# Designs tried in a protein design run: peptides against a protein of PDB entry 2XVC. Part 49

Target 1, 50 residues: chain A of PDB entry 2XVC
Amino acid sequence: ITERELLDYIVNNGGFLDIEHFSKVYGVEKQEVVKLLEALKNKGLIAVES

## One batch from the design tools (peptide; made by RFdiffusion4, then SolubleMPNN)

Design b2_p25_7_s1 (from b2_p25_7, 8 letters changed)
Fold by OpenDDE base, seed 5:
Structure b2_p25_7_s1 (fold): chain B 50 residues (1-50), chain A 25 residues (1-25)
Amino acid sequence: as target 1 above (50 residues)
Amino acid sequence: SFADYLLNNPKLKIKVTEKGLEYLK
């Protein structure tokens, strides 16, 4: 999965992301999801609210 | 760290910034 694909998923899911659920459903390692989120944050594309 | 926080709090509410929304256009 790419940064763009993850960002698109977040938007389409109303801003919610359950990493455990996402990992199980889409077959992506939790560490990979975290890596992508860090990249999105560092680029100023997201902010974690809760 | 940010990574540690994400791993210990797997259910997240994320704000997509104006820059993020523009990125997807």
Scores: peptide ipSAE 0.766, ipTM 0.939, DockQ to the pose 0.904
Fold by OpenDDE base, seed 1:
Structure b2_p25_7_s1 (fold): chain B 50 residues (1-50), chain A 25 residues (1-25)
Amino acid sequence: as target 1 above (50 residues)
Amino acid sequence: SFADYLLNNPKLKIKVTEKGLEYLK
């Protein structure tokens, strides 16, 4: 999964992301999801609210 | 760290910034 694809998923999911759920459903390692989120944050594309 | 936070709080509410929304266009 790419940064763009993850960002699109987040938007389509109302801003919610369950990393455990996402990992299980899409077969993406949790570490990979974290890496992508860190990249999105560092690029100013997201902010984690809670 | 941010990574540790994400792993310990796997259910997240994320704000997509205006920049993020433009990125998707």
Scores: peptide ipSAE 0.767, ipTM 0.940, DockQ to the pose 0.906
Fold by OpenDDE base, seed 3:
Structure b2_p25_7_s1 (fold): chain B 50 residues (1-50), chain A 25 residues (1-25)
Amino acid sequence: as target 1 above (50 residues)
Amino acid sequence: SFADYLLNNPKLKIKVTEKGLEYLK
């Protein structure tokens, strides 16, 4: 999965992300999801609210 | 760390910034 694809998923899911659920459904390691979120945050594309 | 926070809070509410929305266009 690419950064763009994860960002698109977040938008289409109303801003919500369940890492455990996402990992199981899409077959992506939780560590990889975290790495992508770090990249998105560092690029100023997202902020974690809660 | 940010990574530790994410792993300890598996259900997240994410704000997509204006820059993020522009990125998707």
Scores: peptide ipSAE 0.766, ipTM 0.939, DockQ to the pose 0.898
Fold by OpenDDE base, seed 2:
Formats: structure tokens, C-alpha cells, sequence
Structure b2_p25_7_s1 (fold): chain B 50 residues (1-50), chain A 25 residues (1-25)
């Protein structure tokens, strides 16, 4: 999964992301999801609200 | 760290910034 794809997923999921769920459903390592989120955050594309 | 937070709080509410929305266009 790419940063763009993850960002698109987040948007289409109403801003919600369950990393555990996402990992299980899409077969992506949790560490990879975290890495992508870090990149998105560092680029100023997302902020974690809660 | 941010990574530690994410791993310990798997259910997240993410704000996509205006920059992020522009990125997706």
C-alpha cells in the first residue's frame, strides 16, 4: 500500500482508522501502516485527533 | 513517540488537512 492509498482509505472511511482491523483485512503489517502514517504526518497531510 | 502512540492506540480518528485533501486531487 502507498501513502496515497492509505490517505484515500482514511478519507473514505470518515477519517477513522483501526490499525489492527486494517492490518487484518488488507494484509498489511501494522509496522508498515505506522510508517505510512508517520510519513503522512511529517508531510503535513494528516493530524491524529484521537 | 508518535509511532508508539499509534501502536498502543490502534483505533484512530485522523484529520486530513487541507494540504492532504489537495494532495488527493
Amino acid sequence: as target 1 above (50 residues)
Amino acid sequence: SFADYLLNNPKLKIKVTEKGLEYLK
Scores: peptide ipSAE 0.765, ipTM 0.939, DockQ to the pose 0.901

Design b2_p25_7_s2 (from b2_p25_7, 7 letters changed)
Fold by OpenDDE base, seed 3:
Structure b2_p25_7_s2 (fold): chain B 50 residues (1-50), chain A 25 residues (1-25)
Amino acid sequence: as target 1 above (50 residues)
Amino acid sequence: SFEDYLLANPKLKIKVTEKGLEYLK
């Protein structure tokens, strides 16, 4: 999965992301999801609220 | 760390910034 694809998913899911659920459904390692989130955050594309 | 926090609290509410929305265009 790419950064763009993850960001698109977040938008389409109303800003909600369950890392555990996402990992199971899409077969992506939790560590990879976290890495992508860190990249998005560092680029100023997202902010984690809770 | 950020990673440790996210792994301990996997249900997230994320704000997509204006920059993020522009990125998707």
Scores: peptide ipSAE 0.764, ipTM 0.938, DockQ to the pose 0.904
Fold by OpenDDE base, seed 4:
Structure b2_p25_7_s2 (fold): chain B 50 residues (1-50), chain A 25 residues (1-25)
Amino acid sequence: as target 1 above (50 residues)
Amino acid sequence: SFEDYLLANPKLKIKVTEKGLEYLK
């Protein structure tokens, strides 16, 4: 999964992301999801609210 | 760390910034 694909998922999911759920459903390691989120955050594309 | 926080609290509410929305266009 790419950063763009993850960001698109987040937008289409109303801003909600369950890392555990996402990992299981899409077969992506939790650590990879976190890595992508950190990249998105560092680029100023997202902010984690809670 | 950020990783530790997210792994401990995996249900996230994320704000997509205007920059993020523009990125998707």
Scores: peptide ipSAE 0.764, ipTM 0.938, DockQ to the pose 0.912
Fold by OpenDDE base, seed 5:
Order: sequence, then C-alpha cells, then structure tokens
Structure b2_p25_7_s2 (fold): chain B 50 residues (1-50), chain A 25 residues (1-25)
Amino acid sequence: as target 1 above (50 residues)
Amino acid sequence: SFEDYLLANPKLKIKVTEKGLEYLK
C-alpha cells in the first residue's frame, strides 16, 4: 500500500482508522501502517486527533 | 514513541489537512 492509498482510505472512512482492523482486512503489517502514518504526519498531510 | 502509542491505541481519529486534501487532487 502507498501513502496515497492510505490517505484516500482515511478520507473515505470519515477520518477513522483502526490499525488492527485495517491490518487484518487488507493484509498489511501493523508496522507498515504506522510507517505510512508517520510519513503522512511528517509531511503535514494528517494530524492524529485521538 | 509515536509507534508505541499507535500500536497500543489502534483506533484513531485522523484530521486530513487542507494540504492532504490538495495532495489527493
């Protein structure tokens, strides 16, 4: 999965992301999801609210 | 760390910034 694909998922899911759920459903390692989120955050494309 | 926090609290509410929305155009 790419940063763009993850960001698109987040938008389409109303801003909600369950890392555990996402990992299981889409077959992406939890650490990979975290890596992508960190990249998106560092680029100023997202902010984690809670 | 950021990683430790996210792994311990995996249910997230994320704000997509205006920059993020522009990125998707």
Scores: peptide ipSAE 0.763, ipTM 0.938, DockQ to the pose 0.902
Fold by OpenDDE base, seed 2:
Formats: sequence, C-alpha cells, structure tokens
Structure b2_p25_7_s2 (fold): chain B 50 residues (1-50), chain A 25 residues (1-25)
Amino acid sequence: as target 1 above (50 residues)
Amino acid sequence: SFEDYLLANPKLKIKVTEKGLEYLK
C-alpha cells in the first residue's frame, strides 16, 4: 500500500482508521501502516485527533 | 513514541488537512 492509497482510505472511511482492523482486512503489517501514517503526518497531510 | 502510541491505541480519528485534500486531487 502507498501513502496515497492509505490517505484515500482514510478519507473514504470518514477519517476513521483502526490499525488492527486494517491490518487484518488488507493484509498489511501494522508496522507498515504506522510507518505510512508517520510519513503522512510528517508531510502535514494528516493529524491524529484521537 | 508515535509508533508505540498508535500500536497501543489502534482506533484512530484522523484529520485530513487542507494540504492532504489537495494532495489527493
């Protein structure tokens, strides 16, 4: 999964992301999801609210 | 760390910034 694809998923999911659920459903390692989120955050594309 | 926090609290509400929305266009 790319940063763009993850960002698109987040938008399409109303801003909600369950890393555990996402990992299970899409077969992506949790650490990879976190890495992508860190990249998105560092680029100023997202902010984690809760 | 950010990683530790996210792994411990995996259910997230994410704000997509204006920059993020522009990125997707």
Scores: peptide ipSAE 0.764, ipTM 0.938, DockQ to the pose 0.902

Design b2_p25_7_s3 (from b2_p25_7, 7 letters changed)
Fold by OpenDDE base, seed 3:
Structure b2_p25_7_s3 (fold): chain B 50 residues (1-50), chain A 25 residues (1-25)
Amino acid sequence: as target 1 above (50 residues)
Amino acid sequence: SFEEELLKNPKLKIKVTEKGLEYLK
Protein backbone atom coordinates (compact mmCIF):
# COMPACT_ATOMS: atom_id res chain seq x y z
CA ILE B 1 0.00 0.00 0.00
CA THR B 2 1.20 3.52 -0.84
CA GLU B 3 0.97 6.68 1.25
CA ARG B 4 -1.57 8.02 -1.24
CA GLU B 5 -3.74 4.90 -0.94
CA LEU B 6 -3.73 5.05 2.86
CA LEU B 7 -4.56 8.76 2.85
CA ASP B 8 -7.41 8.10 0.41
CA TYR B 9 -8.73 5.36 2.70
CA ILE B 10 -8.65 7.69 5.71
CA VAL B 11 -10.59 10.38 3.82
CA ASN B 12 -13.18 7.89 2.56
CA ASN B 13 -13.58 6.50 6.09
CA GLY B 14 -14.43 9.87 7.62
CA GLY B 15 -10.99 10.25 9.19
CA PHE B 16 -11.32 7.09 11.27
CA LEU B 17 -8.65 4.40 11.17
CA ASP B 18 -8.50 1.21 13.22
CA ILE B 19 -4.96 -0.07 12.74
CA GLU B 20 -5.80 -3.57 13.98
CA HIS B 21 -8.89 -3.82 11.79
CA PHE B 22 -7.10 -2.41 8.75
CA SER B 23 -4.21 -4.82 9.19
CA LYS B 24 -6.53 -7.85 9.33
CA VAL B 25 -8.75 -6.78 6.42
CA TYR B 26 -6.06 -5.63 3.99
CA GLY B 27 -3.22 -7.93 5.03
CA VAL B 28 -0.83 -5.09 5.87
CA GLU B 29 1.48 -5.35 8.88
CA LYS B 30 0.59 -2.97 11.71
CA GLN B 31 4.18 -1.68 11.65
CA GLU B 32 3.80 -0.79 7.97
CA VAL B 33 0.58 1.14 8.66
CA VAL B 34 2.33 3.07 11.45
CA LYS B 35 5.29 3.83 9.18
CA LEU B 36 2.96 5.25 6.53
CA LEU B 37 1.14 7.35 9.14
CA GLU B 38 4.45 8.74 10.37
CA ALA B 39 5.39 9.71 6.82
CA LEU B 40 2.02 11.40 6.25
CA LYS B 41 2.30 13.27 9.55
CA ASN B 42 5.89 14.38 8.93
CA LYS B 43 4.88 15.72 5.50
CA GLY B 44 2.11 17.77 7.12
CA LEU B 45 -0.66 15.85 5.35
CA ILE B 46 -2.38 14.57 8.52
CA ALA B 47 -2.61 15.12 12.27
CA VAL B 48 -3.57 12.42 14.76
CA GLU B 49 -6.37 13.77 16.97
CA SER B 50 -7.06 10.73 19.14
CA SER A 1 7.34 6.72 20.75
CA PHE A 2 4.78 7.40 18.04
CA GLU A 3 4.65 3.70 17.18
CA GLU A 4 4.21 2.57 20.79
CA GLU A 5 1.42 5.08 21.35
CA LEU A 6 -0.54 4.06 18.25
CA LEU A 7 -0.23 0.33 18.90
CA LYS A 8 -1.62 0.79 22.44
CA ASN A 9 -4.71 2.59 21.13
CA PRO A 10 -5.18 1.50 17.51
CA LYS A 11 -8.55 3.20 16.96
CA LEU A 12 -7.58 6.62 15.64
CA LYS A 13 -9.27 9.82 14.56
CA ILE A 14 -7.18 11.48 11.86
CA LYS A 15 -7.41 15.06 10.66
CA VAL A 16 -6.52 15.46 6.99
CA THR A 17 -4.96 18.89 6.45
CA GLU A 18 -5.59 21.21 3.51
CA LYS A 19 -2.18 20.15 2.25
CA GLY A 20 -3.30 16.52 2.48
CA LEU A 21 -6.47 17.21 0.50
CA GLU A 22 -4.48 19.05 -2.19
CA TYR A 23 -2.11 16.09 -2.35
CA LEU A 24 -5.01 13.82 -3.36
CA LYS A 25 -6.12 16.05 -6.26
Scores: peptide ipSAE 0.745, ipTM 0.930, DockQ to the pose 0.907
Fold by OpenDDE base, seed 5:
Structure b2_p25_7_s3 (fold): chain B 50 residues (1-50), chain A 25 residues (1-25)
Amino acid sequence: as target 1 above (50 residues)
Amino acid sequence: SFEEELLKNPKLKIKVTEKGLEYLK
């Protein structure tokens, strides 16, 4: 999965992301999801609120 | 750490910034 794909998912999901759920459904390692989130945050594209 | 915090509480609410929305255009 790419950063763009994850960001698009987040937008389409109303800003909600369940890392555990996402990992299971899409077959992406939880660590990879976190890596992508960190990249998105560092680029100023997202902010984690909760 | 960032990873530890997110894996501890995996249900997240994320704000997509204006920059993020523009990125998707």
Scores: peptide ipSAE 0.747, ipTM 0.930, DockQ to the pose 0.904
Fold by OpenDDE base, seed 1:
Structure b2_p25_7_s3 (fold): chain B 50 residues (1-50), chain A 25 residues (1-25)
Amino acid sequence: as target 1 above (50 residues)
Amino acid sequence: SFEEELLKNPKLKIKVTEKGLEYLK
């Protein structure tokens, strides 16, 4: 999964992301999801609210 | 760390910034 794809998922999921759920459903390692989130955050594309 | 924090509490609410929304256009 790419940064763009993850961002698109987040938007279409109302901003909610369950890393555990996402990992299981999409077969992406949790560490990879976190890596992508960190990239998105560092680029100013997202902020983790809660 | 960022990773440890997110894996500890994996249910997240994410704000997509205006920059993020523009990125998807």
Scores: peptide ipSAE 0.749, ipTM 0.931, DockQ to the pose 0.905
Fold by OpenDDE base, seed 4:
Structure b2_p25_7_s3 (fold): chain B 50 residues (1-50), chain A 25 residues (1-25)
Amino acid sequence: as target 1 above (50 residues)
Amino acid sequence: SFEEELLKNPKLKIKVTEKGLEYLK
């Protein structure tokens, strides 16, 4: 999964992301999801609220 | 760490910034 695809998912999911659920459904390692989130955050594209 | 915090509580609410929305256009 790309950063763009993950960001698109987040937008279309109302800003909610369950890393465990996402990992299971899409077959992406949790660590990879976190890596993508960190990249998005560092680029100023997202902020993790809670 | 960022990873440790996120994996501890994996259900996240994320703000997509204006920059993020523009990125998707």
Scores: peptide ipSAE 0.746, ipTM 0.930, DockQ to the pose 0.907

Design b2_p25_7_s4 (from b2_p25_7, 8 letters changed)
Fold by OpenDDE base, seed 3:
Structure b2_p25_7_s4 (fold): chain B 50 residues (1-50), chain A 25 residues (1-25)
Amino acid sequence: as target 1 above (50 residues)
Amino acid sequence: SFADYLLANPKLRIKVTEKGKKYLE
């Protein structure tokens, strides 16, 4: 999965992301999801609110 | 760390910034 694809998913999911659920459904390691989120945050594309 | 926080709190509310929205255009 790419950063763009994850960002698109977050938008389409109303800003909600369950890392555990996403990992199970899409077969992406939790560590990979976290790495992508860190990249998105560092690029100023997202902010984690809770 | 940020990674440790996310793994301990996997249900996230995320704000997509204006920059992020423009990125997807």
Scores: peptide ipSAE 0.788, ipTM 0.946, DockQ to the pose 0.918
Fold by OpenDDE base, seed 5:
Structure b2_p25_7_s4 (fold): chain B 50 residues (1-50), chain A 25 residues (1-25)
Amino acid sequence: as target 1 above (50 residues)
Amino acid sequence: SFADYLLANPKLRIKVTEKGKKYLE
């Protein structure tokens, strides 16, 4: 999965992301999801609110 | 670390910034 694909998922999911659920459903390692989130945050594309 | 926090609290509410929204246009 790419940064763009994860960002698109977040938008389409109303801003909600469950890393455990996402990992199980889409077969992506939790560490990979976290890596992508860090990249999105560092680029100023997202902010974690809770 | 940020990574440790996310793994310990996997249910997240995320704000997509204006920059992020424009990125997807």
Scores: peptide ipSAE 0.788, ipTM 0.946, DockQ to the pose 0.922
Fold by OpenDDE base, seed 4:
Structure b2_p25_7_s4 (fold): chain B 50 residues (1-50), chain A 25 residues (1-25)
Amino acid sequence: as target 1 above (50 residues)
Amino acid sequence: SFADYLLANPKLRIKVTEKGKKYLE
């Protein structure tokens, strides 16, 4: 999964992301999801609110 | 760390910034 694809998912999911759920459904390691989120955050594309 | 926080709190509410929205356009 790419950063763009994850960002698109977040938008289409109303800003909600369950890392555990996402990992299970899409077969992406939790560590990979976190890495992508860090990249998105560092690029100023997202802010984690909770 | 940020990573540890996310793993400990996997249910996230995320704000997509204007930059992020533009990125998807």
Scores: peptide ipSAE 0.788, ipTM 0.946, DockQ to the pose 0.929
Fold by OpenDDE base, seed 2:
Structure b2_p25_7_s4 (fold): chain B 50 residues (1-50), chain A 25 residues (1-25)
Amino acid sequence: as target 1 above (50 residues)
Amino acid sequence: SFADYLLANPKLRIKVTEKGKKYLE
């Protein structure tokens, strides 16, 4: 999964993301999801609210 | 760390910034 794909998922999921759920459903390791989120955050594309 | 926080609190509410929205255009 790419940063763009994850960002698109977040948008289409109403801004909600469950890392564990996502990992199980899409077969992406949790560490990879976190890595992508960190990149998105560092680029100023997202902010984690809760 | 940010990574540790996310792994410990995997249910997230995320704001997509205006920059992020433009990125997807």
Scores: peptide ipSAE 0.789, ipTM 0.947, DockQ to the pose 0.923

Design b2_p25_8_s1 (from b2_p25_8, 12 letters changed)
Fold by OpenDDE base, seed 2:
Structure b2_p25_8_s1 (fold): chain B 50 residues (1-50), chain A 25 residues (1-25)
Amino acid sequence: as target 1 above (50 residues)
Amino acid sequence: MSEEEMEEALKKHPETALRIKLIEK
């Protein structure tokens, strides 16, 4: 999966992301998802809320 | 939770559900 694909997924999922769920369903390692999120964050395209 | 704490939680607990804010560029 690419950064663009993950971003599109987040958009289509209403801004919600569960890394555990995504990893299981889409067959992407958790570490890879985190890596892509960090890239998107560092590019200023996303922010994580809590 | 600070931004640093959030980032650490993300890395240590990938099972955590996240709310992502999209930033327009």
Scores: peptide ipSAE 0.453, ipTM 0.817, DockQ to the pose 0.315
Fold by OpenDDE base, seed 3:
Structure b2_p25_8_s1 (fold): chain B 50 residues (1-50), chain A 25 residues (1-25)
Amino acid sequence: as target 1 above (50 residues)
Amino acid sequence: MSEEEMEEALKKHPETALRIKLIEK
């Protein structure tokens, strides 16, 4: 999966992301999802809310 | 939690569900 694909998923999912669920459904390692999120954050495309 | 704290939590607990804010550029 690419950064763009993950970004599109987040948008289409209303800004909600469950990493464990995503990993299971799409067959992407959790570590890879985290790396993609970090890349998106570093590029200033997303922010993680809490 | 701050964004940095959440990022650390994310790394330690990837099972955590997140709310992501999209930033327009």
Scores: peptide ipSAE 0.450, ipTM 0.819, DockQ to the pose 0.323
Fold by OpenDDE base, seed 4:
Structure b2_p25_8_s1 (fold): chain B 50 residues (1-50), chain A 25 residues (1-25)
Amino acid sequence: as target 1 above (50 residues)
Amino acid sequence: MSEEEMEEALKKHPETALRIKLIEK
């Protein structure tokens, strides 16, 4: 999965992402999802609400 | 939380459900 594909998923999912669920459903390692999120964050495309 | 704290949280607890804000660049 690419950064853009993950971004599109997040958008289409209303900004909600459950890494555990995503990993199971799409067969992507949790570590890879986190890496992609960090890349998106570093590019200023996303922010995690806290 | 700081960016570093956020990154640490993501890495340590990837099971956490996240609310993501899309940023217009």
Scores: peptide ipSAE 0.450, ipTM 0.819, DockQ to the pose 0.307
Fold by OpenDDE base, seed 5:
Structure b2_p25_8_s1 (fold): chain B 50 residues (1-50), chain A 25 residues (1-25)
Amino acid sequence: as target 1 above (50 residues)
Amino acid sequence: MSEEEMEEALKKHPETALRIKLIEK
C-alpha cells in the first residue's frame, strides 16, 4: 500500500482509522500502517487528533 | 491525550482507533 492509498482511505472513512481493522482487512502489517501514518504526518498532510 | 502520547500509544498498541484530521496544503 502507498501513502496516497492510505490517505484516500482515511478521507473516505471520514477521518477515522482503526489500525488493527485496517491491517486485517487489507493485509497490511500494523507496523507498516503506522509507518505510513508517520510519513503522512511528517509531510503535513494529516494530524492525529489528541 | 497529547499528540505525543497518542503516537506512543499507537506504536505500542496498534489496535488503537484514531481520529485523523486532513490538512490542506
Scores: peptide ipSAE 0.449, ipTM 0.819, DockQ to the pose 0.326

Design b2_p25_8_s2 (from b2_p25_8, 12 letters changed)
Fold by OpenDDE base, seed 4:
Structure b2_p25_8_s2 (fold): chain B 50 residues (1-50), chain A 25 residues (1-25)
Amino acid sequence: as target 1 above (50 residues)
Amino acid sequence: MSEKEKEEALKKNPKTALKIKLIEK
């Protein structure tokens, strides 16, 4: 999965992301999801509210 | 996930469920 794909997923889900759910559904390691989120955050594209 | 499911997940699974603010540029 790419950063853009994850971002698009988040956008399409109204800003909601359950890492565990996503990991199970899309077969992506939770650590990888977190890594991608951090990249998106560092690029100023997202902010985690919870 | 439905809106209800999202809300429940945020409440029950705070470590895995995230609300993310999208920043437009």
Scores: peptide ipSAE 0.562, ipTM 0.861, DockQ to the pose 0.815
Fold by OpenDDE base, seed 3:
Structure b2_p25_8_s2 (fold): chain B 50 residues (1-50), chain A 25 residues (1-25)
Amino acid sequence: as target 1 above (50 residues)
Amino acid sequence: MSEKEKEEALKKNPKTALKIKLIEK
């Protein structure tokens, strides 16, 4: 999965992301999801609210 | 997931459920 794909998913989900659910459904390691989120955050594209 | 289900997930799974703000650029 790419950063763009994850970003699009977040947008289409109204900003909601359950890492554990996403990992199970899409077969992506939780660590990889976190890595992608950190990249998006560092690029100033997202902010984690809770 | 429905909006209510998302809200419940945020409460029940605080370690894995995230609310993310999209930043306009």
Scores: peptide ipSAE 0.560, ipTM 0.861, DockQ to the pose 0.811
Fold by OpenDDE base, seed 5:
Structure b2_p25_8_s2 (fold): chain B 50 residues (1-50), chain A 25 residues (1-25)
Amino acid sequence: as target 1 above (50 residues)
Amino acid sequence: MSEKEKEEALKKNPKTALKIKLIEK
């Protein structure tokens, strides 16, 4: 999974992301999801609201 | 995931369920 793929998922889900659900459905480690989110945040592409 | 499912996830799993803001540059 790439940063772009995760970003597209977030966009398609109206900004909603359940890390636990995503991990289960797509077979991606929760740690990897968090890593990708941090990358997106550091690039100024997203901000976590809640 | 449906809107109801998202709402339930935000309530039940506050640590894993996130609301993300997409930033327009």
Scores: peptide ipSAE 0.561, ipTM 0.860, DockQ to the pose 0.782
Fold by OpenDDE base, seed 1:
Order: C-alpha cells, then sequence, then structure tokens
Structure b2_p25_8_s2 (fold): chain B 50 residues (1-50), chain A 25 residues (1-25)
C-alpha cells in the first residue's frame, strides 16, 4: 500500500481509521500503517484528532 | 463501517481507532 492509497481510504472513510480493523481487512501490518500515517503527518496532509 | 459503528469503535478501541483531520494546503 502507498501513502496515496491510505490517504484516499481515510478521505473516503470520513477521516476515520481503525488501524487494527484496517490491518485485518486489507492485510497490511499495523506498523506499516503507522509508518504511512507518520509520513502523511510529516508532509502536513493530516492531523490526528483522537 | 457505519457512522454508529465508527463512534462505537472510537469509544471501545481508543488505542487503534483514530479520527483524522484532512489538511487543505
Amino acid sequence: as target 1 above (50 residues)
Amino acid sequence: MSEKEKEEALKKNPKTALKIKLIEK
């Protein structure tokens, strides 16, 4: 999965992301999801509210 | 996931469930 693909998922899901759910459904390691989120945050594309 | 399911997940799984703000630049 790419940063763009994860970003699109977040957008299409109304800004909601359950990392554990995503990992199970899409077969992506939780640490990889976190890595991608950090990249998106560092690029100033997202901010975690909760 | 429905809106209700998302809300429930935020309460039940606070460690893994995230609400993310999209930043427009």
Scores: peptide ipSAE 0.559, ipTM 0.860, DockQ to the pose 0.819

Design b2_p25_8_s3 (from b2_p25_8, 11 letters changed)
Fold by OpenDDE base, seed 1:
Structure b2_p25_8_s3 (fold): chain B 50 residues (1-50), chain A 25 residues (1-25)
Amino acid sequence: as target 1 above (50 residues)
Amino acid sequence: MSEEEQKKALEEHPDTALKIKKIEK
């Protein structure tokens, strides 16, 4: 998936993301999810709030 | 949370939901 697709998913889920769950359900490597999140954060598109 | 805490949260790959905010631009 792309950064934008992950961002849209997060928004659709009220801002919640369980990396382990997402990886298992969507068949995306956890490392890939983390990479995309880091990219989104570095671009100033998201902030982790908890 | 701090930048370091955010980094740690991602690296730990928690099985508890992270709360993430989309930043409006």
Scores: peptide ipSAE 0.350, ipTM 0.760, DockQ to the pose 0.328
Fold by OpenDDE base, seed 3:
Structure b2_p25_8_s3 (fold): chain B 50 residues (1-50), chain A 25 residues (1-25)
Amino acid sequence: as target 1 above (50 residues)
Amino acid sequence: MSEEEQKKALEEHPDTALKIKKIEK
């Protein structure tokens, strides 16, 4: 999966992302998802809320 | 939130959905 594909998924999912669920459904390692998220964040494309 | 707080949230990735905002440039 690419950064763009993950970003599109997040947007289409209302801004919500369950890493555990995503990993299971799409067969992507959790660490890979986190890596992509960090890249998106560092590029100023996303912000994480809590 | 700070970069440290954001990183912590990502690293923990509990069985709950993260809320992520797309930044408009």
Scores: peptide ipSAE 0.350, ipTM 0.760, DockQ to the pose 0.315
Fold by OpenDDE base, seed 2:
Structure b2_p25_8_s3 (fold): chain B 50 residues (1-50), chain A 25 residues (1-25)
Amino acid sequence: as target 1 above (50 residues)
Amino acid sequence: MSEEEQKKALEEHPDTALKIKKIEK
């Protein structure tokens, strides 16, 4: 999965992402998901809310 | 949520879903 694909998923999922769930469903390592999120965040494309 | 808190949340990837905002440029 690419950064763009993950971003599209997040948008299509209403902005919500469960890393554990995503990993299990899409067969992507949790580490890879985190890596992609960090990249998106560092590029200023996303922000995590809480 | 501070930048450090955001990073921590990502790294811990808790059982709860993250709410992520797409930033418009």
Scores: peptide ipSAE 0.352, ipTM 0.762, DockQ to the pose 0.303
Fold by OpenDDE base, seed 5:
Structure b2_p25_8_s3 (fold): chain B 50 residues (1-50), chain A 25 residues (1-25)
Amino acid sequence: as target 1 above (50 residues)
Amino acid sequence: MSEEEQKKALEEHPDTALKIKKIEK
């Protein structure tokens, strides 16, 4: 999976992402999902809300 | 959230879904 693909998923999912769920459903390692998220964040493309 | 808090949330892989905002530049 690419950064762009993950970003598209997040957008299409209303901005919500369950890392463990995503990992199970799409067969992507949790560490890889986190890596992609951190890359997106570092590039200023996303922000994690609280 | 601080940068440290955001990283912690990601690393912990919380059971609750993360809320993520796409930044529009």
Scores: peptide ipSAE 0.349, ipTM 0.759, DockQ to the pose 0.310

## One batch from the design tools (peptide; made by RFdiffusion4, then SolubleMPNN)

Design b2_p26_1_s1 (from b2_p26_1 with H1M L3R R14I H17K)
Fold by OpenDDE base, seed 1:
Structure b2_p26_1_s1 (fold): chain B 50 residues (1-50), chain A 26 residues (1-26)
Amino acid sequence: as target 1 above (50 residues)
Amino acid sequence: MTREDLEKAAEEGIPLKIKVTEKGLE
């Protein structure tokens, strides 16, 4: 999964992301999801509220 | 914030405010 794909998913999911759920459904390691989120945040594309 | 607001923000290049959880519940 790419940063763009994750971003698009979050947008289409109303701005919500459950890492555990996402990992189980899409077969992506939780560590990878977190890595992508950190990249998106560092690029100023997202702001994590929790 | 509505879905439309998020999509508009993305289009305008404004950082999206998101909520992240790790409970595995829908």
Scores: peptide ipSAE 0.466, ipTM 0.838, DockQ to the pose 0.082
Fold by OpenDDE base, seed 2:
Structure b2_p26_1_s1 (fold): chain B 50 residues (1-50), chain A 26 residues (1-26)
Amino acid sequence: as target 1 above (50 residues)
Amino acid sequence: MTREDLEKAAEEGIPLKIKVTEKGLE
């Protein structure tokens, strides 16, 4: 999964992301999801509230 | 919020506020 794909998912999911759920459903390692989130955050594309 | 809304916000330097959890919905 790419950063863009993850971002699109979050948008379509109302701005919510459950890492455990996402990992199970899409078969992506939790570590990879976190890595993508950090990249998005560093680029100023997202701000994590929780 | 649509993809286009997000892209527009990004262009304006406005980050999308999101909530992240790790306790999966079974």
Scores: peptide ipSAE 0.474, ipTM 0.843, DockQ to the pose 0.081
Fold by OpenDDE base, seed 3:
Structure b2_p26_1_s1 (fold): chain B 50 residues (1-50), chain A 26 residues (1-26)
Amino acid sequence: as target 1 above (50 residues)
Amino acid sequence: MTREDLEKAAEEGIPLKIKVTEKGLE
């Protein structure tokens, strides 16, 4: 999965992301999801809460 | 915040504020 695909998913999911759920559904390792999130954050595209 | 609100914010160059949880409920 790409950063754009993850971002689109989050947007379509109302700004919510359950890492474990996402990992199970899309077959992406949790570490990879976190890596993508950090990339998005570093690019100023998202601000993570919780 | 709705999907459209988030997209509008992004379009305006404002970071999307997202909520992340680490444990999902089946």
Scores: peptide ipSAE 0.467, ipTM 0.839, DockQ to the pose 0.076
Fold by OpenDDE base, seed 4:
Structure b2_p26_1_s1 (fold): chain B 50 residues (1-50), chain A 26 residues (1-26)
Amino acid sequence: as target 1 above (50 residues)
Amino acid sequence: MTREDLEKAAEEGIPLKIKVTEKGLE
C-alpha cells in the first residue's frame, strides 16, 4: 500500500483509522501502517490526534 | 470530522486532522 492509498482511505473513512482493523482487512502489518502515517505527518499532510 | 471538512482543510493547505486508534473492536 502507498501513502496516497492510505490517505485516500482515511479521507473516505471520515478521517478515522483503526490500525488493527485496517491491518486485518488489507493485510498490511501494523508497523507498516504506522510508518506510512509518520511519513504523511512529516510531509505535513496529516495531524494525528489520540 | 466530515468528508467536506477534510477536503476543505486539504484545499487550504491545512494538515488533515485524523483520529487513530490502535486497538480495534472484534
Scores: peptide ipSAE 0.466, ipTM 0.838, DockQ to the pose 0.075

